# Peptides against a protein of PDB entry 5JXT, part 127

Target 1, 319 residues: chain A of PDB entry 5JXT
Amino acid sequence: SLLPKKEINVYIGMSEMQVKWYQKILEKDIDAVNGAGGKRESKTRLLNIVMQLRKCCNHPYLFEGAEPGPPYTTDEHLIYNAGKMVVLDKLLKRIQKQGSRVLIFSQMSRLLDILEDYCVFRGYKYCRIDGSTAHEDRIAAIDEYNKPGSDKFIFLLTTRAGGLGINLTTADIVILYDSDWNPQADLQAMDRAHRIGQTKQVVVYRFVTDNAIEEKVLERAAQKLRLDQLVIQQGRAQVAAKAAANKDELLSMIQHGAEKVFQTKGAFGTMAEKGSQLDDDDIDAILQAGETRTKELNARYEKLGIDDLQKFTSESAYE

## One batch from the design tools (peptide; made by RFdiffusion4, then SolubleMPNN)

Design b2_p19_4_s1 (from b2_p19_4, 7 letters changed)
Fold by OpenDDE base, seed 1:
Structure b2_p19_4_s1 (fold): chain B 319 residues (1-319), chain A 19 residues (1-19)
Amino acid sequence: as target 1 above (319 residues)
Amino acid sequence: MPLPLWVQRRDAVDDVPLP
């Protein structure tokens, strides 16, 4: 029988560079961030801020002029300038030592470009598929990864490309480097490894930037997932799909953690204490804290009914 | 050395769905 998958949210502090760029994004549009635009504020402007903040949470080099150079080089700076890369680097070393193989999913093809450079820099053998990958090249990459005795350790995928029914049961670890607004897209990504033919315990690590917009993206996705489950269970097929985030929801998401980001003069959490010098005990502490917060998050949404989930704004989850 | 891939492909469009 297929073992149940384990899902752990991994809450990761921003690097000093991420904090500086997160501050710059908020400061550039401070009137919109403070809600001073009122009814005249465009939904498009708020969506643009959300997208920039999500890019910052992934990697600051997604912004022009964040990287050191010219000359532009791949070096340790590619890792220590992003909290997710610091944790990824330590986690991949552990995963490899365990004889596991890993799928890494992102929404951002440009982040996969950073991860390719990282794989080359660390000497990790990889495959890649995104939304632009030709059908034949996609088949070839899957076959190369899945072949008996494959030396390919990592598969890099966009979440959308991973959604296409692919079997990757030769991997037992899934890393969601970022989250989709649609929790079903992430579930479909996990289910590339968690299928018939899997022989190992599948473990899913969901990276979440702590004290940032990604916590609210995760909360919204968890709320939607619970609502979808209850609608199916209760046969209420006519519960209108929760409308795309309104302006007030987007504003609340942008404001989440913003004050603490403005007060911060360096990195966050373990990134401030250890930076890139995380040891195995620091990783175990991050994973244990993440497992606890994951259980708490799930337990919060499991108690809510359909009517509560429809009215539930992210603010009422912490009161 | 060749430029990093992330520099070479900076103009690529992300597959990010809207909320």
Scores: peptide ipSAE 0.362, ipTM 0.867, DockQ to the pose 0.625
Fold by OpenDDE base, seed 3:
Structure b2_p19_4_s1 (fold): chain B 319 residues (1-319), chain A 19 residues (1-19)
Amino acid sequence: as target 1 above (319 residues)
Amino acid sequence: MPLPLWVQRRDAVDDVPLP
């Protein structure tokens, strides 16, 4: 029988470089961040800020002129300048020692470019699929990954490209490097490993930048998922969640953790304490804390009815 | 040495879904 998947949110502090870039993004549009634009503020402007903040949470080198250089090199700076890369680097070493194989999903093809350079730098053998990958090349990459005795450790996928009906049950670990706004896209990605033919316990690690917009992206996705489940259970097909965030929701998401980011000198949390010097005990502590916070998050939404979930804006989750 | 892929593909449009 297929074992239930274990899902763990991995809450990761920003690096010093991420904090500096997160501050710069907020400062550039400070009037919009403070809601000073009022009813005149463009939803498109708020969406652009959200996108830049999500890029920052993934990797600061997604911005022009963020990286050290010229000369531009792949080195340890590619890891230590992003909290998610520091945790990923330690986690992949553990996963490999366990004889596991891993799918890494992201929404951002440019993050997969960083992850390719990282894989080459660490000597990890990988496959890649994104939105631009030709159909024949997708089949070839899947077959190369799934072949008996494959030396491919990592599969790099964009969440949507990897969601397209493929079987990757030869992997038992799934890393969601970021989250889709639609929780069903992430579920479809997990279901590439968590499907008939899987023989191992599937573990899903969802990376979430702590004290940042990604916590609110996760909360919104969890709310939507619970609402979708209740609509199916109650047969209330007419209660389609308003899928698109309104301006006030986007503003609240942008403001989340912003004050603490402005007050912060250096990195956040374990990234401030240990930086790139995370050990196996630090990873265990992060995973244990993440498992606790994951249970708390799920328990919050499990108690809510359809009417509560429809009223629940990102602000009312704390009342 | 070849430039890193993240440098070579700077102008690539991220297929990031909007909320």
Scores: peptide ipSAE 0.388, ipTM 0.878, DockQ to the pose 0.655
Fold by OpenDDE base, seed 2:
Structure b2_p19_4_s1 (fold): chain B 319 residues (1-319), chain A 19 residues (1-19)
Amino acid sequence: as target 1 above (319 residues)
Amino acid sequence: MPLPLWVQRRDAVDDVPLP
């Protein structure tokens, strides 16, 4: 029988470079961040800020002039300048030692480019599929990954490209490097490994930058998922979950953690304490804390009814 | 050595869904 998937949110502090770039993004649009634009603030402007903050949470080298160089080289700086890369680097070593194989999903093809360079730098054999990958090349990559005795450890996928009915049950670990606004897209990505033919316990690690926009993206996705589940269960198909965030919701998400980011000199959390020198005990502590916070998050939304979930999407804009 | 892929593809468009 297929075992239930285990999902763990992995809460990760920003590196010093991420904090610096996160501050710069907020400062560039400080009037919008402070809500000073009022009713005149463009939804497009807020969406752009959200996208830049999400890029920062993924990797600061997604911004021109963040990287050290010239010369531009792939080295340890690619890892220590992003909290998610520090955790990923340690986690992949553990996954490999366990004889597991891993799917890494991101929404950003440019992050997959960073992850390719990282894979080459660490000597990890990988496959890649994104939205630009030709059909034939996609089939070839899937077949190469799934073949008996495949030496491919990592599959790099964009969340959308991975959602397309692919069977990747030869992997047992899923890393969501970032989260979709639509929780169904992430579920579809997980279901590439968590499908008929899987023989192992599927474990999903969802990376979430702590004290940043990504916590609010995750909360919103969890709210939406619970609402969708309750609507299906109650046969209330007419309750169209408000698909798109409003301006106030976007503003609240942008403001989340912004004050603490402005006050912070250096890195956040475990990244401030240990930097790139995380050991196996530090990873275990991060995973244990993440498992606790994941249970708390789920328990928060499991208690809410449809009416409460619909109100909470409005009230979380006023606190 | 060739430039890193992330440097070479700096101008690539992310197919990121809008919220």
Scores: peptide ipSAE 0.379, ipTM 0.871, DockQ to the pose 0.657
Fold by OpenDDE base, seed 5:
Structure b2_p19_4_s1 (fold): chain B 319 residues (1-319), chain A 19 residues (1-19)
Amino acid sequence: as target 1 above (319 residues)
Amino acid sequence: MPLPLWVQRRDAVDDVPLP
């Protein structure tokens, strides 16, 4: 029988470089961030800020001039300058020692380019599929990954490319490096490993940058998922899935954690305390805290009715 | 050494889904 998947949100502090770039993004558009544009602020401008903040949460090298150089080299700086990479680097060592194989999903093909360089740098054998990968090359990559005795440890995927109904049950670990706005896209990605033919317990790690826009992306996705479930269960097909985020919702998401980011000198949380020197106990503490916060998040949305889930409540961030 | 892939493809546009 297929075991239920275990899902854990992994809340990760920003590196010092991420905090500096996050501040720069907010400062560049400070009038929009403060809501000073009012009704004149374009939804497009707010969406652009959201996209830049999400890039920052993934890796600061997604911005020109963030990387050390010239010369531009792959080295330890690729890891320590992004909180998610620090945690990923430790988790992959554990996953490999356990004899597990891992799918890593992202929304950003440029982040997969960083992850390819990282895989080469660490000597991890990998496959890659994104939106640009030809159909024949996708088949070849899947077959190379799934073949008996495959030495490919990692499969790098864009969430969109992973949605194509492929079978990757030869992996038992799924890392969502970032989240989709549509929780169904992430579920479809997980279902590549969590399917008929899986023999192991599937574990899903969802990376979430703490005290940043990604918490609000996660909350909105969790709210939408619960609403979709209740609509299906109650047969209320007329409950329109929440429309695309309005300007006020986007502004609230951009403002989330912004004050604390502006006040912060250096890194956040465990990244401030340990930086790249996270040990096995620090990772266990992050995973345990993440498991607790995941249960609390789920329990919050499970208690809400359809009418409550239709309201965008920013209020849940202050308790 | 060859340039990192993330440097070589820095001008690539991320097709990230909108909310």
Scores: peptide ipSAE 0.417, ipTM 0.886, DockQ to the pose 0.671

Design b2_p19_4_s2 (from b2_p19_4, 6 letters changed)
Fold by OpenDDE base, seed 3:
Structure b2_p19_4_s2 (fold): chain B 319 residues (1-319), chain A 19 residues (1-19)
Amino acid sequence: as target 1 above (319 residues)
Amino acid sequence: MPLPRWVQRRDAEDDVPLP
């Protein structure tokens, strides 16, 4: 029988460089961040801020003028300048030592390009599929990854490309490097490894930048997932219609953790204490804390009814 | 000299969905 998948949110502090760029993004549009635009604020402006903050949570080199240089090289700076890369780098060593194989999903093809440079730099053999990958090349990449005795350790995928019904049950670890606004897209990605023919315990690590917009992206996705489940269970098909975030929701998401980001000099959490020098015990502590927070998050939404889930609980950015 | 990663990836389409 297929074992239930284990899902663990991995809460990761920003690097010093991420904090600096997160501050710079907020400062550039400070009037919008403070809600000073009121009813006149453009939803498009807020969406652009959200997109830049999500890019920052993934990697600062997604921005013009972020990468240190000249000379522009691939080195340890590619890892230590992004909290998610620091955790990924340690986690992949553990996964490989366990004889596991890993799918890494992202919403950003440009992040996959950074992950390719990282794979080459660490000597990890990988496959890649994104939205631009030709059908024949997708088949070839899947077959190369799934073949008996494949030397391909990592499969890099955009979440949407991974959603295309492919079978990747030769992997047992899934890393969601970022989250989709639609939790069903992430579930469809996980179901590439968590399917009939899987022989191992599937473990899903969802990376979440702590004290940043990604916590609110995750909360919104969890609310939506619970709402979808309750609508199916109660037969209330009419309830599903609030699909898009409103301006106040977007503003609340942008404001989440912003004050603490402005007050922070250097990195956050374990990234401030150890930077790139995380050991195996630090990773275990991060995973254990993540498992606890994951249970708490799930328990919060399991208690909510349809009417409560339809209200975006603006936990005020001031609690 | 190698170009900065931003220049190399400028025209790469982001699959990032809107909320």
Scores: peptide ipSAE 0.252, ipTM 0.796, DockQ to the pose 0.442
Fold by OpenDDE base, seed 5:
Structure b2_p19_4_s2 (fold): chain B 319 residues (1-319), chain A 19 residues (1-19)
Amino acid sequence: as target 1 above (319 residues)
Amino acid sequence: MPLPRWVQRRDAEDDVPLP
């Protein structure tokens, strides 16, 4: 029988460079971040801020003038300048040593470009599929990855392209490098490995930048998933899940952790303490803390009714 | 000289869904 998938949110601090760029993004649009525009503030402006903050959480080299150089080289700076890359780099070594194979999903094809450079730099053999990949090339990449005795360790996928019904049961580890606003897209990505033909325990690691916009993306996705489940269970098809965030919701998401980001000098959390020098015990501590926070998050939303789940509950800002 | 990564695939549309 297929074993249930284990999902763990991995909460990761920003690097010093990420904190600096996160501050710069907020400062550029400080009037919008402070809500000074009121009802006149453009929803498009707030969406642009959210997109820049999500890019920052993924990797600062998505921005002009973030990458050190010239000369622009591939080296350890590609890892230590992004908290998610530091954790990924340690986690992939463990996964490989265990004889596992891994799917890495992102919303950003430009992040997959960074991950390709990283794979080459570490000597990881990989396949890639994104939205631009031709149908024939997708088939070839899937077949090469799934081939008996394939030396391909990593499959890099955009969440949307990887969601398209493909079978990747030759992988047992899934890393969601970022989250979709629609939790069903992430579930569809997980189900590429967690399907009939899987022989191993599937483990899903969801990377979440701590004290940043991504916590609110995760909370909103978890809220939506629970609402969708309750609507199905109660037969209440008329309960339209609020499909799109309103201006006040977007503003609240942008403001989440912003004060602490402005007060912070250097990196956050474990990135401040250890940086790129995370050991196996530090990774185990991050995974254990993540497992606890994942249980707490799930338990919070499991207790909520439909009416509570239709309210954007930003209550986590005052403890 | 290699270009910075932000340039190399700048024309790749961000596949990031809107909220």
Scores: peptide ipSAE 0.313, ipTM 0.817, DockQ to the pose 0.424
Fold by OpenDDE base, seed 2:
Structure b2_p19_4_s2 (fold): chain B 319 residues (1-319), chain A 19 residues (1-19)
Amino acid sequence: as target 1 above (319 residues)
Amino acid sequence: MPLPRWVQRRDAEDDVPLP
């Protein structure tokens, strides 16, 4: 029988560079972030801020003038300037030593390009598929990854391209480098490894930037997933899952952690304490803390009814 | 000299869904 997936949220502090860029993003639109735009603030402006903050959580080199240089080189700076890359770098080394193979999903094709440079720099053999990948090249990449004795360790995928019913059961580890707003897209990505033909325990690591917009993206996705489950279970098919976030919801998400980000002069959390010098014990501590917080998050939403899950306020989870 | 990564990848479409 197929073993149940193990899902662990991995909460990761921002690097010093990410904090600086996160501050700059908020400062550019500070009036919108403070709610000074009121009813006149466009939903489009708030959506743009959310997208820039998510880019920052992924990698600062997605922005003009973030990459150090000239000369522009691929070196350790590609890793230490993004908290997720620091954790990824240590985690991949462990995964490889265990004889596991890994799918890495992102929403951002431009992040996959950074991950390609990283794979080349570390000497990791990889395959790639995104939304632009031709059908023939997609088949070839899947076949090359899945072939018996494949030397391809990593498969890089956009979450949407990975959703297309492909079988990647030759991988047993899934890394969600970022999260979709739709929890079903992430589940579909996980189900590429967690399918008939899988012989190993599938482990899913969901990277979440701590004290940032991504915690609220995760909370909203977890809330939506629980609501969808309850609607199906109760036969209430008419309860449309709450649509796209409203302006106040988006504003609240943007404001989450913003004050602490503005007060911070360096990196966050484990990135402030250890930076790129994370050891195996630091990774174990991050994973254990993540497992605990994942259980707490799930237990919070499991207690909520349909009416509570329709409220976006975090306070409604404690009533 | 190589260009910075943001220039090289500027025209790449992100598969990021809107919320």
Scores: peptide ipSAE 0.295, ipTM 0.809, DockQ to the pose 0.422
Fold by OpenDDE base, seed 1:
Structure b2_p19_4_s2 (fold): chain B 319 residues (1-319), chain A 19 residues (1-19)
Amino acid sequence: as target 1 above (319 residues)
Amino acid sequence: MPLPRWVQRRDAEDDVPLP
């Protein structure tokens, strides 16, 4: 029988470079971030800020003038300048030693390109699929990954492209490097490994930048998932799930952790203490803390009724 | 000289779903 998947949110501090770029993004639009634009602030401007903050949470080299150089090199700076890369680097080494194989999902093809450079730099053999990958090349990549005795350790996928009904049960670890606004897209992605034909316990690691926009993206996705479950269970087809965040919701998401980011000199959390020098004990502590926070997050939303879940209450997620 | 990563990959801006 297929074992239930284990899902763990992995809360990761920003690197010093990420903090500096996160500050710069907020500072460029400080009037919008402070709500000074009022009713005149465009939803589009707030959406653009959210997208830049999510890019920053993924990797600062997605921005002009962030990458050190010239010369532009592939070296350890590719890892230590992004908190998620530092954790990923340690986690992949552990996963490989366990004889596991891993799917890495992102919303950003440009991040997959950074992950390709990283895979080459570490000597990890990989396959890749994104939105631009031709149908024939997708089949070839899947077959190359799934073949008996495949030397491909990593499969890099965009979440939406990887969601297309494919079977990747030859992997047992799933890393969601970032989250989709639609929790069903992430479920569809992890179900590529968690499917009939899987022989191992599937473990899903969801990377979440701590004290940043991604916590609010996660909370909103968890809220939506619970609402969808309750609507199905109660037969309340008329509950219009708020399809899109309103301006006030987006503003609240942008403001989350912003003050602490502005006050911070250097990195956050374990990234401030250890940086690239994370050991196996630091990873175990991060995973244990993540497992606790994941249980707490789920328990908060399990207590909420449909009417509470229809309100984007930043407050009810903290009780 | 290799270009910075942000330059090499401009054409892929469209893949992030909006909320």
Scores: peptide ipSAE 0.295, ipTM 0.800, DockQ to the pose 0.400

